# Peptides against a protein of PDB entry 8OXM, part 94

Target 1, 371 residues: chain A of PDB entry 8OXM
Amino acid sequence: FKAEFRLAGGVNLPKIIDCVGSDGKERRQLVKGRDDLRQDAVMQQVFQMCNTLLQRNTETRKRKLTICTYKVVPLSQRSGVLEWCTGTVPIGEFLVNNEDGAHKRYRPNDFSAFQCQKKMMEVQKKSFEEKYEVFMDVCQNFQPVFRYFCMEKFLDPAIWFEKRLAYTRSVATSSIVGYILGLGDRHVQNILINEQSAELVHIDLGVAFEQGKILPTPETVPFRLTRDIVDGMGITGVEGVFRRCCEKTMEVMRNSQETLLTIVEVLLYDPLFDWTMNPLKALYLQQRPEDETELHPTLNADDQECKRNLSDIDQSFNKVAERVLMRLQEKLKGVEEGTVLSVGGQVNLLIQQAIDPKNLSRLFPGWKAWV

## One batch from the design tools (peptide; aimed at target 1 H187)

Design b2_p29_3_s3 (made by RFdiffusion4, then SolubleMPNN; from b2_p29_3, 19 letters changed)
Fold by OpenDDE base, seed 2:
Structure b2_p29_3_s3 (fold): chain B 371 residues (1-371), chain A 29 residues (1-29)
Amino acid sequence: as target 1 above (371 residues)
Amino acid sequence: KEEEEEREKKELEELRKKGERLVEDLLSR
């Protein structure tokens, strides 16, 4: 390991280290602290399986529908080494960096990212109506700019078009597979974009199987399809390529129902895969400025109160696992709100849910639904 | 069509077995 490290942006300030392999090759590694890299490792394998399903189907293979994966080496329960995707940037860093962010560069008269965050934090404890009104005001004064990512990186028009198509396909594939797996916590720092391929890399995969719905502020969208995400697709937005790629991905997922259920069942009962939401994780993900004072890690909260009967924990766990499997089976059958939908109907419902300003306005302000 | 569906079924069953092995390999580490 080199003695020098760089900080990657984001709340956890992950350390980028250069490692010399036994082969004499330098490899850049991301060292994350406090992240459950075991969950990331497991979810990367699930994504590799989904990629194998997508590669076998002729229609999804022709469209090059894949989820970008990375190597995870867990070092401990709270530390590990990620293969740093060289030439990736968090979408949040590109969009809302305070100095050189695309919103500031292209829309200097719009609200700052800080002003938007502040306005949404001020209404966090208010009614859904007040949240919606303030969210609409924020959205009016914070216009999308993510179209400029491909325009800045790809100056040749033919390359630009190809990369915009790669981006749109990556968003579609990750959105549908992420929905099937119930992937949450899709904030702008947990989604990287590859500056060479324009494909998305999803990181921090610890909120899965719809556990985002049991957060103190429940997740109200199936995936991130915010205005900047849509703006990156270009003039057609969610129509055409994105919708068709979602439908083709959903077709493969639904046709792979038995395989996906079997895999998820084994993972849910894996004692090494702690997918369940716990209060400490919930507080960490949705920490309020008011709550900073009490999170002294008194790791000395007696192991005694977590001795709520192992039997009641196991029964509660089994009931949650059963509900997750039942909901996964429903999704793979196209059952939404008790109704069986076609692939096109299901994908349409998910798109409408993901772009609905009412759903977006209800999200935790840290998710930055206006970006 | 039937041969393609049967190939797709065999390929899915190989994927299931590969998934099970991947999970066993995960559980064994």
Scores: peptide ipSAE 0.026, ipTM 0.397, DockQ to the pose 0.016
OpenDDE base, seeds 1, 3, 4, 5: peptide ipSAE 0.012, 0.021, 0.019, 0.000; ipTM 0.378, 0.364, 0.361, 0.231; seed 1 fails the geometry check

Design b2_p29_3_s4 (made by RFdiffusion4, then SolubleMPNN; from b2_p29_3, 21 letters changed)
Fold by OpenDDE base, seed 1:
Structure b2_p29_3_s4 (fold): chain B 371 residues (1-371), chain A 29 residues (1-29)
Amino acid sequence: as target 1 above (371 residues)
Amino acid sequence: DKEEEERLKKELEELRKKGERLLEDMLAQ
């Protein structure tokens, strides 16, 4: 291990450490806390299961629909090393890095990422109408640039085209699997892109089973499908390849209902898997930049006082778990807003919800819905 | 096919149990 670590940008400030392998190769590794690693590890297993389902179906196998997984390796009872996906970059770093971000490079006359964030933070407590108006002003003055990722990395036109398709397939698969698992909106630092494959790697899977809907600023989108995410697909946007890959992924998920329910039920009742949203986690996930200074997590909160009546906590937990399972059954049946939809109808609704500027304008400004 | 579904359930359950054991072994170290 090198003695120096870098903080990865993102909510949990994961430590990036450089390790020299026994092969003499330097490998970056992500070090997270124990609880984050368990959540990530469990969700990686669920993704592997989803991948197994997707590989068995001829239509999804033919399209190479997979959600990228990473190996979680614990180092100790309190620390683990994620094998950092070598050759990945956070999409947020590529897009909105302060020095050399693609928005600054390709759109130097647009608003800065900071100006956009400031404008949206100023209206955070305002009406939905005021949020929408400011979001539209931000969007007009902050135009998408993520198309340039594949153009910069893949100079050969045939390779460029194939990598743009790989990206589009990866977004589609992760969006639908993420919706089924209730991952919600994904912070731009928690989506990595592989610089060789153009596939997405989702990290920091601590919000699952629609727990993002119970945040202080509730999630209003089924998955992240922001303007830059769409721009990376190229001129067709959400139409054609993306839509068809979403539909084929959703077909596999709906046809695997019993398997997915059984798996999720076991996970929801796993005493080692804390998927529930607690007030501290909710506050941390939606912390304001101004509040970052004081909340050093005093990791020393003595676990002693949480011996409150196990029975009431268990009853509340069981009710939440049942609600999650019921909602998962609905999603897998195509029940949206009390109506049974076809796969195409359900996917269309989800896409429309995810790209709706009214929904995007209502998201927590820290998650940068304009990127 | 029901047999393919059962085979899938078994493989998923083995993957789950491998994952749980991996997680447990990970927590025991």
Scores: peptide ipSAE 0.021, ipTM 0.484, DockQ to the pose 0.021
OpenDDE base, seeds 2, 3, 4, 5: peptide ipSAE 0.007, 0.019, 0.018, 0.020; ipTM 0.411, 0.469, 0.460, 0.498

Design b2_p29_4 (made by RFdiffusion4)
Pose (drawn by RFdiffusion4):
Structure b2_p29_4 (pose): chain A 334 residues (1-279, 317-371), chain P 29 residues (1-29)
Amino acid sequence: FKAEFRLAGGVNLPKIIDCVGSDGKERRQLVKGRDDLRQDAVMQQVFQMCNTLLQRNTETRKRKLTICTYKVVPLSQRSGVLEWCTGTVPIGEFLVNNEDGAHKRYRPNDFSAFQCQKKMMEVQKKSFEEKYEVFMDVCQNFQPVFRYFCMEKFLDPAIWFEKRLAYTRSVATSSIVGYILGLGDRHVQNILINEQSAELVHIDLGVAFEQGKILPTPETVPFRLTRDIVDGMGITGVEGVFRRCCEKTMEVMRNSQETLLTIVEVLLYDPLFDWTMNPFNKVAERVLMRLQEKLKGVEEGTVLSVGGQVNLLIQQAIDPKNLSRLFPGWKAWV
Amino acid sequence: EVEEEFEEHEERLEAVEEERLEAAEELAS
C-alpha cells in the first residue's frame, strides 16, 4: 500500500489510495467514507446486466453497444470502496477550463464561463421570464465546441469516425439507462471521457431513482443532451445513430423487463442508509413502481411505442424551457 | 436524535448543490 493519499474534494472528503499488487502495477482506489455505496453497487450490477443483455441480443451485438462499468465494493452501511477510472478526462476540464478551455481557445469572442456563471448567479433571484431570456441570450453567444474533440485527438479520418461512432453509441446507451434508472446528477464533473475509446463513463452516481425532484432545484431532463453533446455527435445531431441506438436499447429493455426487475428487487429486505429512518419499504416500493412504469411504458395508463418514447425523451432533453429551470451549477448551456 | 438526523438529511441534500457550485468555481478559477 502507498504511504500517501489524496483528497478528491467535496464535503465528504473521499480518499484516494494506490495499491501495488503482485505484478507491481499500481492500481488506484477510491474509499468513500460517510457515504453509502450500496446504491452504487446496485447501479453497477444493473449496468453489467444491461451490457450482458445488449451483448446477447443479435441486433445490438453488431452495433457493439456496451456500458462502461467500474467495480464498486461496499464495505459497510456507511462506507465502501470503488475502482478509480484511469485514462479518462473530465468533460468540464476539457471544455470550460479557465486556463486552456476549448471554448476560450476556439471562440475568444464568445462569453467566458465566468461571465455565464455570474449571470446565472444574478438571475437565480429573478422570475421565469428573466431566466428564460438570459438563458437564450447566453446560448446565442455560446456556440458548441465539443465537436472538435476527436478532431484534435484523431487525425486519421477512419479512427476519427470510429471514435465518433463509439462516442455516439455510448452516449445513447448511457442516456437510455440513466433515464430508466432516473439518474439526475449529470453535470460536467460526473462524466469522464476516455482519451482512447472516447466513450463516456459515469462516475458519481451519487443520486438516482428520481432524486433530482427532491432537490430544491428540480431536474427537468432525464439525461444530459446539451448542445455540446449533440454537436459532438456529428452534423446529423440526435437524428440518426443516436435515435436508432436509443430505440434498440429501449426494445432490449422492454424484452428484458423481467431480468431488470429481478436485478432491482434486491431492495425491500436490506434497505440502505438515508431511508426508513426517523421512526415492503415505502420509497423502495415507490421506486420499483416507477421503474416498472417506465419499463412497461404505461405511466398514467397511456401506451407509448419505443419510437414515440425516444422522441418524447429527445424533445424533453433538448427543450430550452426545461434547461432554463435547471440548477446553474449543472451547466445546462455547456 | 430525530432533529439531528433531519438536519443532517437537509444538509446532505444541500451539499449536492453546494458541491456543484464549488466545482463551477474551481473551473472558473

Design b2_p29_4_s1 (made by RFdiffusion4, then SolubleMPNN; from b2_p29_4, 17 letters changed)
Fold by OpenDDE base, seed 2:
Structure b2_p29_4_s1 (fold): chain B 371 residues (1-371), chain A 29 residues (1-29)
Amino acid sequence: as target 1 above (371 residues)
Amino acid sequence: KLEELLKEQKERLQNILNNMLEAVEKLNS
């Protein structure tokens, strides 16, 4: 290890360290100091399996549909070494950086990111109607700018068009795979964009199997398809390439039902893979330092083993695991709200749910649903 | 210590991957 480190962007100030491997090769590593990288590492393996399924299908292979993966080596529940993807940036850093974010540069007369967050925090404990009205006001005064990412990075029109398609395909693949796996906590700092490929890299994969729905503020969208995410697709938005790539990804997932159920069953019963939501994790996810008003409970996550009787934990765990498998089977059959949908019908429902301002207005303010 | 910990964590991840692969192979057999 070199003695020098660099700070990566983002709230957790991850350290970039240069390491010389036993092969004499220098490698950049990101040291993350608060996240359970074991979940990330296991989910990267699941993404590799999903990528294998997508590469076997001719239609998804021709479209180059893949979910981006990175190398993770967990060290502890709170530390690990991950491969630093040089030339990736959090979408939140590009969009809503306080100094030179794209919203400030391209829309200087709109609300600041801080003003938007403050307005949504003020209504956090209010009715869904009040949240919706304030969210609509925020959205009207905070217009999308993510189209400028590809325009800034790719000056050649042919390259720009290709990269915009790569972005759109990456959003589609990660959205559908993420929905099938029940990925949550898709806030703007947990999604990186590659400045060379325009592909998304999803990080902090600790909310899986729809465990985001049992958070104190439940997740109300199947994936992140916010206005800036859509703006990055260009003038067609969710129509055309995005929708077709979602449909082709969903078709492969549904046709791989037995394989995906088997993989998820292995993971749910793996004693080393803690996928369950716990109260401390829920508190950490929805009381972020960015949202810190009054209560600093010192999260001395000492092992307060909530000594729930081991028997009650195991029975509750098994019931949750069974429910996760049942819900995964429903998704893979196209069962939504008790109705069997076609691939096109299911993808359409998911898109409508993800873009619905009523669903977006109900999210935790730290998710930044207006971005 | 760090090298030992890195080895142990890689072995654990490899075991999870192997269990997933074996389960999928058994499904396809």
Scores: peptide ipSAE 0.117, ipTM 0.715, DockQ to the pose 0.020
OpenDDE base, seeds 1, 3, 4, 5: peptide ipSAE 0.068, 0.026, 0.019, 0.027; ipTM 0.646, 0.571, 0.479, 0.588; seed 4 fails the geometry check

Design b2_p29_4_s2 (made by RFdiffusion4, then SolubleMPNN; from b2_p29_4, 19 letters changed)
Fold by OpenDDE base, seed 3:
Structure b2_p29_4_s2 (fold): chain B 371 residues (1-371), chain A 29 residues (1-29)
Amino acid sequence: as target 1 above (371 residues)
Amino acid sequence: EKEKLLKELEEKLRNILENMYRAVEALNA
C-alpha cells in the first residue's frame, strides 16, 4: 500500500488507496467504510453472468457488448474493498464539476450547474406541469457538451470514432441490462467513464429490482439516457448503433429468460442480500446535499428494530420478491403495460420513456435529468 | 500557424468521418 490516500468525498469519506499487487502492478482500491458492499458484489456477479450470455451469442459478441465490471471484496457487513476502476472519472465530474466542468468550459453563457439545480429544487414540491416548464427552461439554457469527452481524450479521428462507438455500445448494454435488473439511482456520480476505453462503469448498485419506483420521488425512466448521454453518441444519437445494440442485448436477455429468472430468484431469497427499499435508505437517497462531490454511502438498516412480527415481515418480503420475479418475467417476455412487444417495440418504448422530458422533469432534482 | 492548420485539418477529418458515418447508417437502415 502507498502511504498516500485520496478521499473520494462522501459522508463516510471512502479512501482511495493505491495497492501494489504481487505482480508489481499498481491497483487503485476504494476502501468504503460503513457501506454494505454486498449489494454491489451481488450485482457485479449478475453483470458477469449477463456478460457470459452476451459473449455466447454471436451477434452481441461481434458487437463487443459487455457491461464493465469491477471486483468487490466485502470484508464485513460494513466494510469492503472495491477494485476502483483506474482511469475512470464520474461523468458528473467531467460535465458539471464546480470549477472546470465541460458545460462551463464549452457553454460559458448557459446556466451554471448550480443555477439548474436551484431552479429544479424550487419546483420539487410543485405540480408536474410546473416541473415540466422549469425543466424545459433549464434544458434550453443548459445545452449538452458530452461529445467533447471523446474529442478531448481521443485526438486521432479514427481512434475518436472507434471510442465513440465503444461508448455507444457500453451505454446500450448497461441500459438494457440495467432495465432488466431494475437498476435505479443512475445519477451522474454513479456512472463513471473510462478515459482510455470510453466505456461506462456503473457503481453504487444499491437501488435494484425497480426499488427506485417506491422512493418518495419515484424514478420515471428505465435508465439514464439524458441529453449529455445522447450527445456522447454523436450525430446519430439514439438511432443506428445505440438502438441496434439495445435490441441485440434485449434479444439475448429474453432468450436467456430461464437462466436470468433462476439467478435472480436465488438472490431475492438470499437472507444475506438486502435489496429491499427501507425508509432510511429512501430518505438518504433523496436528501442528497447540494454538494454533489460526495459518494453517498448506503445506510445499513440495523437500527430499525421495527418489532413487526417476524411472520408479517416474512410474508411482506415474500410478496415483494414474488412481484419482482413476476415483473422480471414480464420484461423478459416483452410485456410492457399489459402488451406483448417485439424486441424492437420494447426497446423503442424504453428509449422513448428514457428521453421523454415529462418523465425526466418528474425525477428527483439530485438525479440531474438536465445533464 | 502549423498547429492551427493541424487543428483545422483534424476538425475537417472529424466532420468527414461524421458525414461518412451518417451515410453508412443511412445505407444500413
Scores: peptide ipSAE 0.028, ipTM 0.580, DockQ to the pose 0.011
OpenDDE base, seeds 1, 2, 4, 5: peptide ipSAE 0.023, 0.026, 0.026, 0.028; ipTM 0.478, 0.543, 0.551, 0.523; seeds 4, 5 fail the geometry check

Design b2_p29_4_s3 (made by RFdiffusion4, then SolubleMPNN; from b2_p29_4, 22 letters changed)
Fold by OpenDDE base, seed 5:
Structure b2_p29_4_s3 (fold): chain B 371 residues (1-371), chain A 29 residues (1-29)
Amino acid sequence: as target 1 above (371 residues)
Amino acid sequence: KKEELLAELEKKLQDILDNMEAATAKLNA
């Protein structure tokens, strides 16, 4: 192990460690706490199942629609190693790193990432109208630059075009599967990009089954489709390849309703899989300091054995699990806001919800909706 | 097909849980 480590962001401050394998190759390892490893491990198995469903369908297989997965290795009761793909970087590190971020390099006259954060924090407790106005001012003075990721990494025009398509397909697949599973906390440090494939790797999967909607500042978008995410798709934006890949992914998910419901039912009633939002986790997720560098290590997650007092908690838990299953069934039927939608209608609604600046302006400032 | 996929998922989940429990037992021994 090297003595140097980097923080990847997310819950429990996961550490990136460079390890030399028995083959003499350096591999990046992510070290997380026990609870995050269990949630990530379970969700990786669900993603592998979704990948199996996508590979069985001819249209999704031809488009190579997959979610990137990583290996979870438990090391101890309180720690484990996530083996992730060598040459992944958080999209936040590329875009908004304080020293050499792409926004500072390509848009030196725009607001700094810190100025944007500060402006949105100042209006955090204000009206939705004031949040919207300040968000629009921030967006006007902080223009997207994520197109430069593929331009920097892929100098050959034919390779550049292929990698931009791989990125767009990865965003589409992960957005739709993430929506079906109700995956939240999709901030810029919880989404990695592979520097060789241009595919996304989603980490920190602890906010699932729409539990992001019950946070003190509720999540208002189905997935991350912010201006930089769209800019990485190039001139086509959300139209053409992205929309068609979302529709084909949604078609496979809806046609797999019975399988997905049974998988999620098993997971919801697994006594070892704690997917429920607790007040301490909610506070931790939405008290993140503005500067990822000033992470005071002082939140000892005290091992309060939340001794689930068995009897009265069981009835409330079962009612929440039933509501999650009902909402999953609605999504898989295309029921949105009490109306049954076609695959194209449902995907269109989700895209419109995800790009709506009114929804984006209402997110917690730590989610960085302007990036 | 559904049952095979569920059995594969359940087995993989159980293998993860058993590995976490075995790692837990080795630290308490």
Scores: peptide ipSAE 0.020, ipTM 0.500, DockQ to the pose 0.021
OpenDDE base, seeds 1, 2, 3, 4: peptide ipSAE 0.008, 0.018, 0.010, 0.017; ipTM 0.434, 0.477, 0.433, 0.482

Design b2_p29_4_s4 (made by RFdiffusion4, then SolubleMPNN; from b2_p29_4, 19 letters changed)
Fold by OpenDDE base, seed 5:
Structure b2_p29_4_s4 (fold): chain B 371 residues (1-371), chain A 29 residues (1-29)
Amino acid sequence: as target 1 above (371 residues)
Amino acid sequence: KKEELEKELQQRLENILQNMLAATEKLNA
């Protein structure tokens, strides 16, 4: 292990450690502290299964539609090593975290990332109308720059075009697979970009099965399709390649309904896979900077067995699991808001929901919907 | 013991998922 480590950012401040393998290759490893890596491990297996379905279909295989996976090595219930792709960076680090972030470099007269966050935090307890107005002001004074990622990394025009296409395909595949699985907490530190492939790597998979909708500030978007995410696709934005790749991914998911339902059913009823949102996890994910000062690290999670009667836990759990399965079945049938949609209609609705500034303005400020 | 149980669990989940894929392939063939 090298003595030097970097912080990847995010609430748990995951440490990036450079490790030399027995093969003499340097591999960057993410050491995650407080989070249950079992959720990440299980969701990586589900992603591998989705990749298998996508590779079997001729149209998705020809488009090279895959969700990037990483190896999870659990070291304990709360610690493990994520085998990180060497040359992967959080999109938030490139865009906003560094003193020389892309927004500051390319848009020096725009609001700082700190000013944007402050403005959205000031209206966090305000009406939806006030949140929308402030979000629109922030967006007007914080213009997207993620197009420059591929331009900085890929100087050859033919390579640049190929990598922008790889990025767009990766966003499409991960967005649709993520929607089907109900992935939440897609903030800019939980999405990585590979500096060589331009593909996205999704980390921190602890909010699944639409459990982001039951947070104190509910998630209002199906996936991250913010202005910088769209800007990385180039001049066509969500039209053309992105939309077609979403439709082809959704077609494979809908045609694999029985497989996906059976997989999710086994996972929901596995006693070792804790997918349920608990109040402590909700507080952790939506912690206010003002409340960080008083949470002494001495929450000894004493195993206070909340002796909720085993019977009442089991009935409440089963009802939530049944609701998750019913909602998954609806998604796979194209049922949205009580209406059966075609693949194109469903994908269009999801894109419109994800880019709607009214939905984006309602998100928790820590999600950074203006990025 | 805990690390062995986590490895055993991960292997069990992987086996369940592989068996389910294989079962669904047989139904679609």
Scores: peptide ipSAE 0.018, ipTM 0.524, DockQ to the pose 0.019
OpenDDE base, seeds 1, 2, 3, 4: peptide ipSAE 0.017, 0.017, 0.009, 0.012; ipTM 0.486, 0.524, 0.452, 0.415

Design b2_p29_5 (made by RFdiffusion4)
Pose (drawn by RFdiffusion4):
Parts: structure tokens; C-alpha cells; sequence
Structure b2_p29_5 (pose): chain A 334 residues (1-279, 317-371), chain P 29 residues (1-29)
């Protein structure tokens, strides 16, 4: 074990450690004290199940739809450990870096990230109209730059297109799974982009199962589909590869709702922390019902096709009205 | 840059804590 450890930041102060194995290769681990990783363990297990189901299905096997997973090992009710992701860079560090940010490098005339943050801080005390107007003004003077990422990393057109296609597929699959699982904490620091495969990886998974509505600032989108992601998917935008991949993933999930419910039914017997405190779990049953409704496409008794559900999700995600009410730190304009 | 990132992480954690309190109150009811 290495004698030094680093802090990853945050109120809980997670610890980062390095271990040298028998082969001598250093491996990075993240021990997360004062937090419960049992929910993250369930998230990783359902991620692996979805990846296996996508691999089994011939329609998705050809499309090579995969979900990037990292091992999470719970150690106690209030602690655990997880595998650190190597060879990845944060999206916000690439895009909105103060020093060498992509938006500053490409579009110096556009508004800086500091100006946008100042405007968002000044407008949080305003009403809906002023928030919508400021958001539209910010979007008018802040064009997406993320489409140049592979352009700056993959000079060969074949490799460049391969990486862009893999990025688009990974974004579609991750967005579908996050909507199904109700993932809400999807700001720039929770998503890591690989420098080689160009596949997005979700690392935080801190809050899910429709927890953003519980937060003071509700989460009005099911997944992150901001202007930067859409521009980086290509000229076609959400139409094309993203829509088809979302439909395929939704079809696979509808076909495997039995396996998904079997995986998620680990609750109601060993409830995790932050629940059933302050004296057939209530919230567990509620989230199971919500997941079942999402999977069956019933909601309030209404039937919805896979294509219609995908179109509705796209409309909700790209709607500026929903983006205006989001948390300023979520970086909806980014 | 690093200081701003740390501040943002702390802000998100504070929001999580508030969510935990609200969830505990709802379960108690």
C-alpha cells in the first residue's frame, strides 16, 4: 500500500489510495467514508445486467451497445470502496476550464464561464420570466464547442468517426439507463470522457431513483442532453444514431423488465442508510412502483410506444423551459 | 480552478444533506 493519500474534495472528504499488486502495477481506489455505496453497488449491478442484456440481444450486439462500469465494493453500512477510473478526463475540465477551456480557446468573444455563473447567481432571486430571459440570452452568446473534441484528438477521419459513433451510442445508452433508474446528479463533474474510447462514464451516482425532486431545486430533465452533447454527437443531432439507439435500448428493457425487477428487488429486506430512520419499506416500494411504471410505459394508465417515449424524453431534455429551472451549478447552458 | 471545483463539490454535498433531511422527515410521516 502506498504511504500517501489524496483528497478528492467535497464535504465528506473521500480518500484516494494507491495499491501495488503482485504484478507491480499501481491501482487507484477511492474509499468513501461517511457514505453508503450499497445504492452504488445496486447501480453497478444493474449496469452490468443491462450490458449483458444488450450483448445477448442480436439487434444491439451488432451496434456494440455497452455500458462502462467500475467495481464498487461496499464495506459497511456507512462506508465502502470503489475503483477509480483511469484514462478519463472531466467534461467540465475540458470545456469550461478557466485557464485553457475549450470555449475560451475557440470563442474568446463569447461570454466566459465566470460571467455566466455571476448572471446565474444574480438571477436565482428573480422570477420565472427573468430566469428564462437570462437563460436565452446566455444561450444566444454561448455556442457549443464540444464537437471539436474528437477533432482535436483523432486526426484520422476513420478513427474520428469511429470514436464519434461510440460516443453517440454510449451517450444514448447511458441516458436511457439513467432515465430508467432516475439519475439526476448529472453535472459536468459527474461525467468522465475517455481519452481513447471517447465513451462517457458516470462516476458519482450519488443520488438517483428520482431524488432531484427532493432537492430544493427540482431536476426537470431525465438525463443530460445539453447543447454541447448534442453538437458533439454530430450535425444530425439527436435525430439519427441517438434516437435509434434509444429505441433499441428501450425495446431491450421492455423485453427484460422481468430481469430488471429481479435485480432491483434486492431491497425491502436490507434497507440502506438514510431510509427507515426517525421511528415492505415505504420509499423502496414507491421506487419499485415508479421503476415498474417506467419500464411498462404505463405511468398514469397511459400507453406509450418506444418511439413516442423516446421522442417525449428528447423533447423534455432539450426544452429550454426545463433547463431554465435547473440548478445553476448543474451548468445547463454548458 | 481547483478551489472553484472544490466549492462546487461542497455545494452539491450540502444539497444532498438537505435532501436527506427532507427524505427522513417524509419517512417519519
Amino acid sequence: FKAEFRLAGGVNLPKIIDCVGSDGKERRQLVKGRDDLRQDAVMQQVFQMCNTLLQRNTETRKRKLTICTYKVVPLSQRSGVLEWCTGTVPIGEFLVNNEDGAHKRYRPNDFSAFQCQKKMMEVQKKSFEEKYEVFMDVCQNFQPVFRYFCMEKFLDPAIWFEKRLAYTRSVATSSIVGYILGLGDRHVQNILINEQSAELVHIDLGVAFEQGKILPTPETVPFRLTRDIVDGMGITGVEGVFRRCCEKTMEVMRNSQETLLTIVEVLLYDPLFDWTMNPFNKVAERVLMRLQEKLKGVEEGTVLSVGGQVNLLIQQAIDPKNLSRLFPGWKAWV
Amino acid sequence: AEEEEEEEKELFDERREEARERLAREEAE

Design b2_p29_5_s1 (made by RFdiffusion4, then SolubleMPNN; from b2_p29_5, 14 letters changed)
Fold by OpenDDE base, seed 5:
Structure b2_p29_5_s1 (fold): chain B 371 residues (1-371), chain A 29 residues (1-29)
Amino acid sequence: as target 1 above (371 residues)
Amino acid sequence: MEEELEREKREFGLLIEEGRKRLAELEAA
C-alpha cells in the first residue's frame, strides 16, 4: 500500500488508497468506513448473474449490454475494500463541481448548482404544485451539458460516436436491471462514469427492492433518466438506441423470470442480507446536509436495542419479503398498474415515468432531479 | 433449462456461502 490516501468526498469520507498487486499493477481501492458493504457485495453478485443472462442472449450480446461491476471485499460488518474503478468520476463531480463543473463552464449565465438546490430545498415541504412550478423554473435556468463529457474526453469523431453509444447502452442496461431489482438512491454521486469507456458504474446499492418508495420522501421514478443523463445520449435522446437497448434488456429479464425470482428469494430470506428499510437508514439518506458541516451524528451503534419482539419481526419481515417477490413477479410479467404490457409498452411506461417533470419535482432535493 | 437453473442456483448459493465464510473468518480474526 502507498502511504498516501485521497478522500473521495461525501459524508462517509471514503479513503482512496493505492495498492500494488503481486502482479506489479497499481490498483486503487476505496476503503469505506461505517457502511455495510455486504449489500453492495450481494448486489454485485446479482449484477454478475444479470450479465450472464445478457451474454447468453444473442441480441443483447451483439449490443454488448452489460452492467459494470466492481469487486467488493467486505473486511468487517462496517468496513471493506471496494475496487475503485481507476479512471471513473462521479457524474455529480463532472456536472456540478463548485469550481469547474460542466454546468458552470458551458452555461455560466444559468443558475448555479447551489441556487438550484436552495430553490428546491425552500419548497421541500410545500405542495406538489408549488414543487412542480419551482422545478420547472430551475430546469428552464439550468440547461443540460452532459453531451460535453464525451466531447471533452474523445476528440476523434469516430471514437466519440462509439463512446456515446457505449454510454447509451450502459444507461439502458443499468436502468432496466435497476428497475427489476428496485434499485433506489440513484443520486449523482452514486453513479460513476468511466473516462475511458464512457460506461456507468453504480455504487452504494443499499436501497433495493423498491425500499426507496417507503422513504419519508418516496422515490417517484423507476431509475435516473434526468435531463443530463438524456443529454449524454446525443440528439436522439431516449429514442432509437436507448429505447431498443431497454427493450432487449427487458426481454432477457422477462424470459429469465424463474432464475431472477429464485435468486431474489434466496437473498430476501438471507439473514445476513439486511435489505429492509429502517428509520435510521431513512434519516441518513434524506437528512444528509450536502454542506460539509461536520455534524458527525454519533449514531451510537447501541440504539439497535429496539427490542422488537422476535415473533412480530419475523411475521412483518415475511409479509414484506412476500410483497417484494410478488412485485418482482409482476414486473417480470409486464404487469404495471394491474395491466399486462408488452416489452415495448412496459419500457415506454418506465421511460415516461422517469422523464415526467411531475415525478422528478417530487423527489428529495438531495437526489438533484434537475441534473 | 431446469439443469441450468439448478446450476445457477448452486453457483449463486456457493457465492453467498463463500461470502458468509469470508465474513465469519474476518469476524473471528
Scores: peptide ipSAE 0.015, ipTM 0.419, DockQ to the pose 0.020
OpenDDE base, seeds 1, 2, 3, 4: peptide ipSAE 0.007, 0.013, 0.008, 0.006; ipTM 0.302, 0.313, 0.378, 0.271; seed 2 fails the geometry check

